# Ledger of designs, part 217: peptides against a protein of PDB entry 4KTY

Target 1, 266 residues: chain A of PDB entry 4KTY
Amino acid sequence: YVLNDIGVIFYGEVNDIKTRSWSYGQFEDGILDTCLYVMDRAQMDLSGRGNPIKVSRVGSAMVNAKDDEGVLVGSWDNIYAYGVPPSAWTGSVDILLEYRSSENPVRYGQCWVFAGVFNTFLRCLGIPARIVTNYFSAHDNDANLQMDIFLEEDGNVNSKLTKDSVWNYHCWNEAWMTRPDLPVGFGGWQAVDSTPQENSDGMYRCGPASVQAIKHGHVCFQFDAPFVFAEVNSDLIYITAKKDGTHVVENVDATHIGKLIVTKQI

## One batch from the design tools (peptide; made by RFdiffusion4, then SolubleMPNN)

Design b2_p29_1_s1 (from b2_p29_1 with K3V T7K N20V N21D F23Y T25V)
Fold by OpenDDE base, seed 3:
Parts: C-alpha cells; structure tokens; sequence
Structure b2_p29_1_s1 (fold): chain B 266 residues (1-266), chain A 29 residues (1-29)
C-alpha cells in the first residue's frame, strides 16, 4: 500500500464494475517535494507532519482547491474549457508537478482524480493508503444521517427541496494509522476524502474516520464519522411535499445506499 | 480485491447505458 506506484480504481455501476488504471508515481522526481510543498502551503507545523492523523486531515483539505488554494479544482458540470477534463488524467504526477510549478490549483478533478492524487500524497509521506469505491454513495447535505428525498405529489423529485444526492459511485481513500485519540480497536484503516463535498469545521475536508467505528455505528468519533457513515449506510427517506405545505413520509429504503464497497487487494 | 457490503448487495436491472463519470442517480419513486 506504499510501494506500488500503479493502481486500479473501480468505477461504473454496481452491476457492471469497471476499472481504470492510475499511476500514482510517488517515487517520481519532484513528487515528494511537491507533497512537502503542499504541507508548506497548508502552513502545517513541523511537529504535526509526523502525525498521520494530522497529515491525512490536512491532505484531505489541500488536495482540493477550496478554502486554501489546494491542488485540484473540482468540476461536475461537463464544462472543462479552462483546464483538463477529469477523464483525461491518467495519474497523479502531471497534476502534482503542475501544481508545484504554477503554484495555482489545477483544473479539473472529480472523485477518482482527487482520490488518485490523495493516494499519492499519502503514500509519498509513508502512510499506507488505498482507494475505495462506494457504489450508490450518499451525499448527506444536512448531517442527519439519512437521505431526504422530497417528492411532488405526482411522484417526481422536488429538486428545490431535495438537497441530498446519491452518486452512482464515489471514490475516497483509506489510510492506515493508529488512533490514540480514539478508544482501543478503532485504529487501522481510516476513511479520508479530498473530494470537496461538505464543510468540516470550516473547511472542505473529510476524515480520518475510523472504518471500524463506521462499521459499528460509532458516529461520534472524530473526524467526520457521521458524513462517512451516511455515505455508506443512509436510509432513503421519500417525503411527499403536499400542496398544503405538509410533508408526509411515503417510503423508507434501507437497502439502496452503500450496496458495495470495493478496493484493490495489494 | 476487497469487497465489503454494508447492506445486502443487489444487482441493478437497468439496461440503459451509463456514463463513465460519476453522476447523480435518478432515484426510484
């Protein structure tokens, strides 16, 4: 999880799993230097740079451009005129080197690009890391651990009221570390995500969230456990917005989200 | 590969071609 510089990222549909290769290039010239530069840009104290908890959290913030002029600008509107389409990237090296040379955020990324670059960052700094793909990945917007889907009386989704969304797939990272800040047993793999999705205590970042904690429903453990839990375990709550302004829960689907989580075995 | 189903895995019956890039799922009513 540290030495392999070429990886596979899973994507597509749950019933038609696809893979794409990704070159992490953590040993390529200038990449480690760029990772250190990223931490410099984050103004990370030297004392914290040896702490994988702090490093992974800073990395989750800095791999995206939001808040801090980090590495990648996300775009999901299919308009990539001012940069490189996310699908054109094949690895982390070009992105990181461009960031280092230009000292400006690189355009553009989506989840697998963020995950790829973040994986390089973690591995460069000696943190075992892997990319994880979640199919039917929930994006909880209001931190209530459920997906509120508002429907019109005709059954169509009310997009104005519905703030939560579900991705057909989403990629993030898991980083291996001890968690002395958590109870015994919640070390190991930690979910971290650099794709800018939700604000976490003032910044677009996510994790590290203990995978073991998430699996056992311990959503109170830092960091961002509720959000990660929701990504993989939210119930879909279908709510009909009546013309009189009342809301009625029509259905609850507890099986739709987080159907499959996949990562490469190394 | 490592596979972890948090909920019982189900197979989609959708036959419509899907884009490569992630997209918001059209949720069933």
Amino acid sequence: as target 1 above (266 residues)
Amino acid sequence: QYVLPFKPPTSSTDSTPKPVDPYPVELPP
Scores: peptide ipSAE 0.264, ipTM 0.656, DockQ to the pose 0.045
Fold by OpenDDE base, seed 2:
Structure b2_p29_1_s1 (fold): chain B 266 residues (1-266), chain A 29 residues (1-29)
Amino acid sequence: as target 1 above (266 residues)
Amino acid sequence: QYVLPFKPPTSSTDSTPKPVDPYPVELPP
């Protein structure tokens, strides 16, 4: 989880799983220096750089460009006129070196690109890390641990009222560390995500969230456990908004989210 | 509180372009 410089990222759909190679290049010239530069840009105190909890949280913020002029600008609109299309990237090295050279955010990334670069960042700094793909990954925008899907009277989704969404797949990272800030037993793999999905206490970042805590429903444990829990375990709540202003729950689907979570075993 | 940066699901009649890869799935009612 630290030494491999080439990996495989799973994507596509749950019934049509696809793989792409990704060169992490954590040992390439200039990459470690760039990772240190990223922490410098984050104005991270030297004392915190030895703490994988702080490092992974800062990394989750800095790998995306939002808030802090971090590494990657996300784009999902299929218009990439001022940069490189996300699908054109094959590894982290070019992205990180461009960031270091230009000192400006690199365009463009999507989840697997964010995860790839973040994986390099973590591994460079000695934190065991892997990429995880979640199929039917929920995006809970109000931290209520459910997907509120509002329907018109004709049964179609009301896009105005429906703010929550579900990705066909989403990639994030798991980082291995002890969690002395949590109760005993919740160390090990921690979910961290650099794709700018939600604001977490003032910044677009996510984690570290204890995988063990998530598995056992302990959403009260820092950081961002409710969001990560929702990504993998939200219920779909179908609600019809009636003309009289009342809401009626039409259906609840507890099986749709988190159909498959895949990571490469080393 | 979380701030949503992404486009919510759209109806089948919505002409708004969808994200490329990944994309928000259209959920059945």
Scores: peptide ipSAE 0.263, ipTM 0.650, DockQ to the pose 0.043; fails the geometry check
Fold by OpenDDE base, seed 5:
Structure b2_p29_1_s1 (fold): chain B 266 residues (1-266), chain A 29 residues (1-29)
Amino acid sequence: as target 1 above (266 residues)
Amino acid sequence: QYVLPFKPPTSSTDSTPKPVDPYPVELPP
């Protein structure tokens, strides 16, 4: 997981899975220096740099530009006039070197770009890491572990009331580490996400969240386990907003979210 | 508490631009 510098990222639809090649380039000239620079920009103390828990959490914050002028600016509106379209990137090296040279956030990224750059960052610093793709990935906006879908009386989605959403797919990372801060058995793979989706204690960051904890429903474990749990296992709650202002739960779908979670075994 | 910076899901009558890749799924009724 640390030595492989070329990978495959899964994307597309659950019934039409696609793959794209991604060059991580963690051994290329200037990449280690850039990763150290990223930690310097985060003002991370030297003692914390040896702790994969702290490093992965800082990385999840710094790979996105929000809050701290980190590496990548996200864009999802198909307007990329002031940078490179997310689909044009083929690897992490050019992005990281541009960030190091310009000392400004690089435009633009989407989830697989964030995951690709974050994977390079983790591997470069000796943390085993892989990219994970979740199909029908939920985005819980109010941390209630449910996807609240509000419907008009005609059955159409009320976009004004509906704040939660579901991506056709989403990419994040898993990093391998011990978790002495958690009970025994919850080390190993930890979910971390650099795509700026959630505010976690004042910054757009996510994880590390124990994959084992999530699998067993332990959402109380740090960090950001409720959000990651919701991404893969939230129920869809369909609520009809009646004209009289009342809300009626029409149905619950517990099978729609997290249809498939895919990662390449390297 | 989690706050999402993304646009709300789009409907057939919504003028909000959809993300290119990935995109919000139109959920079954």
Scores: peptide ipSAE 0.280, ipTM 0.670, DockQ to the pose 0.043; fails the geometry check
Fold by OpenDDE base, seed 1:
Structure b2_p29_1_s1 (fold): chain B 266 residues (1-266), chain A 29 residues (1-29)
Amino acid sequence: as target 1 above (266 residues)
Amino acid sequence: QYVLPFKPPTSSTDSTPKPVDPYPVELPP
């Protein structure tokens, strides 16, 4: 999980799983220097740089450009005129070296690009890491662990009221570490996500969230376990918004989210 | 390929025909 510098990222649809190669290049010239530079830009103290909990959390913030002029600018509007289309990237090296050279955020990324660069960052710093793809990945925007889908009385989705969304797929990372800050048994793989989705205590970051904790429904453990839990296990709650302002739950679907969670075994 | 032990995979073939890039799915009413 540290030595392999070429990987495979899963994407596409749950019924049409696709793969793309990604060059992590954690051993390429200038990459370690760039990872250290990222931590410098984050103003990370030296004592924290040896703590994988702090490093992975800082990385989740800094791989995206939000808040802190981090590495990648996300774009999902299919307009990439002022940079490189996300699909054109084949690895982390060019992105990281451009960031180091320009000292400005690199355009553009989407989830697999964020995950690819973040994977390089983690591996470069000696943290075992892998990319995870979740199909039908929920984006819970109010941390209530459910997807609230508001419907008009005619059955159509009320886009004004419906703030939660579901990605056909989403990629994030898992990093291997001990968690002395958590109860015994919740070390190992930790979910971390650098794609800017939700604010976590003032910054667009996510994790580390204990995979074991999430697996067993323990969402009270730091960091961002409720959000990660919702990504993989939210119920769809269909709510009819009546003209009089009342809300009625019409249906609950507990099987739609997190249909498949895939990673490559290295 | 490894399936993480979060939630058992479903057998659903539900998908929305759209570009390769990730997109918000249109949920059934």
Scores: peptide ipSAE 0.271, ipTM 0.667, DockQ to the pose 0.044

Design b2_p29_1_s2 (from b2_p29_1, 12 letters changed)
Fold by OpenDDE base, seed 2:
Structure b2_p29_1_s2 (fold): chain B 266 residues (1-266), chain A 29 residues (1-29)
Amino acid sequence: as target 1 above (266 residues)
Amino acid sequence: QFELPFVPPTANTNSTKKEVDPYPVELPP
């Protein structure tokens, strides 16, 4: 989880799982220096740089460019004329070295690119880390642990009212650490995500969220446990908005989200 | 209220683009 410099990232669909190789390159020249530079740009105090909780949280913020001129600019519009298409990247090294050289965010990334670069960042700093792929990954943007799907009277989705979404897959990271800030038993793997999805206390970041806490439904534990829980366990709530302003729940699907969570075992 | 830039909306809309990887899934009615 630290020494391997080449990995495999799962993507595609749950019934058509695909893999892509990714070169983490955590031992390549200039990469550790770049990771330190990232923490410098975050203005992270030296005393916190030895704390994997703080480091992983800062990393989740800084690997994306939002808020803080971090490493990667996300784009999902299939128009990448002003940079490199996300699919063209094969590893973290070129991205990180470009960031260090230009001192400007690198274009462009999507979830697996964010996860790849973040994995390099964590491993460079001695934090055991792996990439996780979640199929049918929910994006709850109102923190109610549900996917609220609003329907027109004809049964079609009302896109104006429906703000929540479901990705066919999403990639994030798990980082290994103790959690002395949590009750006993909630250390170990922690979900962290550098793909800019939701604002977490003023910044686009996510985690560390205890995987054990998520598995046992302890969403009250910091950080961002409700969001991560929703990604893997949200119910789909189909709601018809009536003309009189009332809402009627038409259906509930508790099995659609989080069909499969995959990570490479080493 | 923030919105994710360049992310297509949820399924069953005219703006849903499956050519993007990953993409918002089409949800059953």
Scores: peptide ipSAE 0.322, ipTM 0.715, DockQ to the pose 0.045
Fold by OpenDDE base, seed 4:
Formats: sequence, C-alpha cells, structure tokens
Structure b2_p29_1_s2 (fold): chain B 266 residues (1-266), chain A 29 residues (1-29)
Amino acid sequence: as target 1 above (266 residues)
Amino acid sequence: QFELPFVPPTANTNSTKKEVDPYPVELPP
C-alpha cells in the first residue's frame, strides 16, 4: 500500500464498473517536500506530524482548497476554463508540484482526483492508504443519517427541499493506523475524505472514521462517523411534502445506498 | 472520460431492509 506508486481507481456505475490508472508518485522528486509544505501551510506543529490521526485529518482538510488554501479546488459544474478539467489529470505529481511552485490551489478536482492526491500525501508520509469507491454514495447534508427525497403531492420530486444527494459513485481514502483515542478493536482502516462535502467542526474535512466502528454501527466515535455511515448505509426516505407543511413518509428504501464498496487489492 | 457522480432522485420507492456492511470489497487488479 505504501510502496505502490501506481494504482487503479474504480468509477462508473455499479452495473458498469470502470477503472482508471492513477500515478501516485510518492517517491518522485519534490513530492515529499510538497507534503511537508502542505503540513507547513496547515500550521501543523512538529509533534502532530508524527501522529497519523492528526496527519490524516489535516490532510483531509488541506487536500481541498476550502478554508485553508489547500491543494485542490473542486468543480462539479462542468466549467473548467481557468484550469485543468478533473478528467485530464493522470496522477498526483503534477498537481502537487504545481501547488508547491505556485503556492496557490490547483484547479480542478473531483472525488477521484482528491482521493488520488490524498493517497499520495498519506503514502508519502508513510501512512498505508488506499482509495475506496462507493457506488450509490449518499451525501447526507443535514446529518440525520437519512437520504431524504421529497415528493410533491403529485409524486414529482422536489429537489429544493433538501440538499441531500446521491452520487453514482464517490471516492475517498482509507488509512491504516492505530486509534488509541477509541476503544480497543477500532484501529486499522480509517475512512478519510478530502473531497469537500460537509463542514466538520469548522472545516471541510472528514475522518479518520473507524471502518470497524462504522461496520458495527458505532457512529458516535470520532471523527465524522455519522457522515461516513450515511454515505454507505443511509436509507432513502421518500417524503411527500403536503401543501399544509406536513410531511408523510411514503416509502423507505434500505437497499439503494452503498450497493458496492470497492478497493483495489494491492 | 469520467461521469459526474450524481444520481438524480427518483419517485420509485421500495420498503426493504439492509444490514450495515460498509466494509470495502477488495477486487483483484
């Protein structure tokens, strides 16, 4: 996981899985220096740099440009006129070196680009890491562990009543570490995500969230376990919003979200 | 090359249960 500098990222649809090669390049010239620079920009103290919990959390914040002028600017509006389209990137090296040289956020990224760069960052710093792709990945915007779908009385979807959304796929990272801050047994793989999705205690960051904790439904464990849990396990709640302001739950679909979670075996 | 990762909401509903299993499936290269 640490020594592999080329990987495969899964994407597409659950019934049409696609793969893309990604060059992590954690051993390329200037990459380690850039990773240290990233931590410097985050004003991370020296003592914290030896703690994979802190490093991964800082990394999740700094790989995205939000809040702290981090590495990558996300764009999902299909307007990439002021940078490189997310699909044009082939690896992390050019992105990181551009960031180091320009000292400005690099445009543009989407989930797999964030995950690719974050994977490089983690591996470069000696943290075992892999990219995970979740098909039908929920984005719970209101932290209720549900994917709310509002319907008009006529049955049409009203997308204005919620900011919840479902990704056909989403990529994030898992980092291997001990979790002395958690009960015994919840170390190992930790979900971390640098794609700016939700604010976590004042910053766009996510994790580390214990995969084992999430697997066993322990969403109270730091960090951001409820959000990650919702990404992979939230129920679709179909709610009819009546004109009088009342809400009626019409149906619940517990099978739609998180149909397939894939990582490459390295 | 890459599709936008978005599934639009649908009005097609089901009532089912699913166990919590967020553990990733490892696929061979």
Scores: peptide ipSAE 0.088, ipTM 0.513, DockQ to the pose 0.456
Fold by OpenDDE base, seed 3:
Structure b2_p29_1_s2 (fold): chain B 266 residues (1-266), chain A 29 residues (1-29)
Amino acid sequence: as target 1 above (266 residues)
Amino acid sequence: QFELPFVPPTANTNSTKKEVDPYPVELPP
């Protein structure tokens, strides 16, 4: 989880799982320096740089360009004229070195690119880390732990009312650390996500959220446990928007989200 | 509650851009 230089990232569909290799390159020349530079750009206090909780949280913010001119600019519009298409990246090294050299965000990334770069960042700093892929990954935008799918009376989705979405897959990271800020038993793997999905207390970041806490429904534990919980365990709530403005719950699907969560075995 | 299975690595799958990029799933009504 620290020494492995080449990884595998899972993607595709739950019924057609695909893999891609990713070169983390945490030992390549200039990469450690770049990781330190990232923390410098974040204006991270030196005393906090030895704390994996703080480091992983800062990393989740800084690997994306939002808010702080971090490493990667996300793009999902299938137009990548001003940079490199996300699918063209094969590893973290070129991205990180470009960021260090240009001192500007690198274009472009999507979830697996964010996760790949973030994995390098964590491993480079001695934090055990792995990439996790969640199939049918929910994006809860209103922090209510459910997917609100609004339907017209004809059964079609009301796109104006439906703000929540479900990715066919989403990649994020898990980092290993103790959590003295949490009750005993909630250390170990912590979910962290650098893909800019939702604002967390003022900036686009996510985690560390205790995997054990999430598994046991303890969404009150910092950080961003409700969001991560929703990604893997949200119910789909189908709501018909009536012409009179009333909403009626038509159906609840508790089996659709988080159908499969996979990671590479060491 | 969920489990995190460990899946062994496999060879890279040839994918087009469309096949690689995540996308919002069209949910059935």
Scores: peptide ipSAE 0.322, ipTM 0.705, DockQ to the pose 0.029
Fold by OpenDDE base, seed 5:
Structure b2_p29_1_s2 (fold): chain B 266 residues (1-266), chain A 29 residues (1-29)
Amino acid sequence: as target 1 above (266 residues)
Amino acid sequence: QFELPFVPPTANTNSTKKEVDPYPVELPP
């Protein structure tokens, strides 16, 4: 998890799983220097750089450009005229070296690119890390642990009211660390995500969230456990917005979100 | 500070299926 410099990222559909190779290159010339530079740009205290909790949280913020002129600019509109299309990247090295050289955010990334670069960052700093792919990954934007799908009386989706979304797949990272800030038993793999999905206490960042805590429904444990829990376990709530202003729950689907979570074991 | 020039996905966004890129899924009622 630290020494492997080439990995596999899962993507596609739950019924049509695909894989792509990704070169992490954590041992390539200039990469460690770039990771240190990222922490410098974040103005991270030297004392905190030895704490994987702080490092992974800072990394989740800095790998995306939002808020802090971090590494990658996300784009999902299929218009990549001012940079490199996300699908054209094959590894982390070119992205990180471009960031270090230009001192400006690199365009463009999507979830697997963010996860790939973040994986390099973590491994480069000696934190065991892997990429995780979640199929039917929920994006809860109002922190209610459910996907609210609003329907018109005719059954069509109300686009104005429906703000929650579901990715066909989403990639994030798991980092291995102890969690002395949590109760005993909630160390080990921690979910961290650098894709700028939601604001976490003033910044677009996510984690570390204890995988064991999420598994056991402990959403009160820092950091961002409710959001990560919703990504993998939220119910779909279909709500009809009636003309009289009333909302009626028509259906609940507890099986749709998080149908498959995949990671490379070696 | 830098702001991301992207459109966040929504559950009801009419997007075409892509081979590689993730996309908001169309959820049946």
Scores: peptide ipSAE 0.311, ipTM 0.707, DockQ to the pose 0.042

Design b2_p29_1_s3 (from b2_p29_1, 11 letters changed)
Fold by OpenDDE base, seed 3:
Structure b2_p29_1_s3 (fold): chain B 266 residues (1-266), chain A 29 residues (1-29)
Amino acid sequence: as target 1 above (266 residues)
Amino acid sequence: QYALPFVPPTPNTDSTKKEVDPTPVELPA
């Protein structure tokens, strides 16, 4: 998980899984320097740079441009007039080198691009890392661990009322580290996500969240465990917004979110 | 790959703010 510089990222639909190659290039010229530059831009203390918990958390913040002029600008509106369409990227190297050269955020990324660049960052700094794809990935925006889907009486989604959302797929990273800040047994793989989905204590970042903790429902552990838990385990709550203004829970689906979580095995 | 079984959630003490809109996804009825 450190030495491989070419990987495969899973995407598409749960019933039509697709793969794309991604060149991480963590050993290519200028990439290590760029990773150090990223930490410099984050004004990360030298004492923290040896701590994978701090490094991965800073990385999750800095790989996205939000808050801190980080590496990648996200765009999901299919309008990429001022940069490169997310689908055009084939690896991390060009993105990171452009960032280092221009000292400005690179346009544009989506989840697999964020995950690819973040994977390079982690591996470059000696942190074992892999990309994980979650199909039917929940995006809980109000931290209630459920997806409130408001429906019109005709069964269509009321987009005005529905704030939560579901990705057909979402990519994030898992980084291997010990977690001395957590109880014994919650080290190992930690979920970290650089796609700017939610604000975490003032910054768009996510993790590290213990995968073991998430698997066992321990969402109280730092960092951002509730959000990650929701991504893979949220119940879909279908609520009909009636014309009289009342809301009625019509259905609860506890099986739809997180149907499949895929990662490339070493 | 793996599939997570449903795990009853513990209390959520974190607050988050939505940043991005989803890609179009058809949800089951």
Scores: peptide ipSAE 0.041, ipTM 0.501, DockQ to the pose 0.038
Fold by OpenDDE base, seed 1:
Structure b2_p29_1_s3 (fold): chain B 266 residues (1-266), chain A 29 residues (1-29)
Amino acid sequence: as target 1 above (266 residues)
Amino acid sequence: QYALPFVPPTPNTDSTKKEVDPTPVELPA
C-alpha cells in the first residue's frame, strides 16, 4: 500500500464497473516536500505530525481548498474554464507540484481526484492507504443516518423538500492505523474523505472513522462515523408530503445504498 | 440535485466526460 506508486481507481456504474490508472508518485522529487508544506499551511504542530490520526484528519481538510486554501478546488458543473478538467488528471504529481509552486489551490477536482491526491499524501507520509469506491453512495446532509426522499401526492420527487442525495459512485480513502483513542478492536482501516461534502466541527473534512466500528453499527466513535455509515448503509425513506402539510412514510428501502464497495487489493 | 457548497465560476466551455464524473442519481418513487 505504501510502496505502490501507481494505482487503480474504480468508477462508473454498479452494473458497468470501470477502472482508471492513477499515478500517486509519492517518491517523485518535490512530493514529500509538498506534503510537508501542506502540513505547514495547516499550521500543524510538530508533535501531531507523527500521529496518523491527526495527520489523516488534517489531510482530509487540506486536500480540498475549502476553509484553508488547500490543494484542490472541487467543481461539478461541467464547465472548467479556469483550470484542468477533473478527467484530464492522470496522477497526483502535477497537482501537488502546482500547488507547491503557485501556493494557490489547483483547479479542478472531483472525488477520484481528491482521493488520488489524498492517497499520495498518506502514502508519502508512511501511512498505508487505499482508495475505496462506493456505488450508490448516499450523502446525508442532516445527519439522521437515512435518506429522506420527499414525494408529491402524485408520486414525483419534491426537489424543494428533498435535500439528501445519492451519487452513482463516490471515492474516498481508507488509512491503516492504530486507534488508541478508541476501544480495542477498532484500529486497522479508517475511512477518511477529502471531498468537501459536509462540515465536520467547523471544517470540510471527514474521518478517520473506524471501518470496524461502522460495520458493527458503532457510529458514536470519532470521527464522522455517522456520515460514513450513512454513505454505505442509509435506508431510503419515502415520505409523501400532502397538501395539508402532513407527512406520511410510504416506503422504506434498506437495500439501495452501498450496493458495492470496491478497493484494489495489493 | 446534489450541490456542493462551492462552485467557482468559469466562463469557458471546457468540460470533463460525463461518463467518468460522479452524478446524482434519480431515485425511484
Scores: peptide ipSAE 0.059, ipTM 0.592, DockQ to the pose 0.029
Fold by OpenDDE base, seed 4:
Structure b2_p29_1_s3 (fold): chain B 266 residues (1-266), chain A 29 residues (1-29)
Amino acid sequence: as target 1 above (266 residues)
Amino acid sequence: QYALPFVPPTPNTDSTKKEVDPTPVELPA
């Protein structure tokens, strides 16, 4: 994982899986320097730079521009007039070098761009990392470990009653590390996400969350396990919002979210 | 760089018909 400078990112729909190549370029000139610069901008202590837990956490925060003038500005409104459309990027190198040169956030990214750049960052620093694509990825906005879908009395969806949403697909990263801060058995792959989705203890960041912990429903473990759990294993809760203001749970779908999780094997 | 053909992520929400509701649970307002 560390030595491969070209990757494949899965995207599209669960029934129409597509792939896109991404050049990580972790060995190209200036990239390692840029990764160190990113940690400098984060004011990360030197002692922490050898700790993959801290590095991945900081990277999660710094690859997005929110809070700390990090690397990438996200945009999802199809207005990219002041930068590069997310789909135009083919690798991490140009993004990172632009960030280093301009010392300003680079426009624009979406999940696969964030994941691509973050993957480069992790690999540059010797952390084995891979990109993961989750189809029907939930975004639990209220941290209730469920995806609330509000319905009108006629059965139509009312999207105004919740900020919860489901992405057709979402890309994030898994980083390999030991977790001495967790019980035995919860090291290995850790989910980390630099796409700014939710505030995690004051910053838009996510992880590292133990994949093993998530797999076994241990959402109490740091960091952001509930959010990651919800992304891959949230139940859809269909709630009818009655005119009198009461809510009725009408249906629960435990099969929709996380329909397919894909990562490159090699 | 130029924009490559790519499917951006999009939010989606499924719906269900009220007629298929067997035993709903009422939640407080």
Scores: peptide ipSAE 0.033, ipTM 0.505, DockQ to the pose 0.033
Fold by OpenDDE base, seed 2:
Structure b2_p29_1_s3 (fold): chain B 266 residues (1-266), chain A 29 residues (1-29)
Amino acid sequence: as target 1 above (266 residues)
Amino acid sequence: QYALPFVPPTPNTDSTKKEVDPTPVELPA
């Protein structure tokens, strides 16, 4: 989880799982210096750089360009005129070195690119890390732990009212650390995500959220446990908005989200 | 509470394969 410089990232569909190679390159020349530079750009105190909780949270914020001119600009519109298409990247090294050289965010990334670069960042700094892929990954935008799907009277989804969404797949990271800030038993793997999905206390970042806490429904534990929980375990709530303004729950699906969570055992 | 991200548009087209990119799925009703 620290020494491997080449990895595999799972993607595709739950019924058609695909893999892609990713070169992390945490030992390549200039990569450690770039990771330190990232923390410098974040204005992270030296004392905090030895704390994996702080480091992973800062990394979650800084691997994306939002808020702080971090490493990667995300783009999902299939238009990449001023940079490299997300699918063209094969590893973290070129991205990180470009960031260090230009001192400007690198274009463009999507979830596996964010996860790949973030994995390099964590491993480079001695934090055991892996990439996980969640199929049918929910995006809860109002932190109510459910996916509110509004329907027209004909049964079609009302896209104007429905703000929540589901990715066919989403990649994020798990980082290994103790959690002295949490009750005993909630250390170990922590979910962290650098893909800019939601604002967390003023910044686009996510985690570290205790995987054990998520597994046992302890969403009150910092950081961003409700969001991560929703990604893997949200119920789909199908709601018909009536003309009189009332809402009627038509159906509840508790099986759709988080159908498969995959990580490579190394 | 969470806020949605903003992704600015780009002027020209440079497409990638849909199989590689994550996509929002149409949920069954």
Scores: peptide ipSAE 0.039, ipTM 0.566, DockQ to the pose 0.029

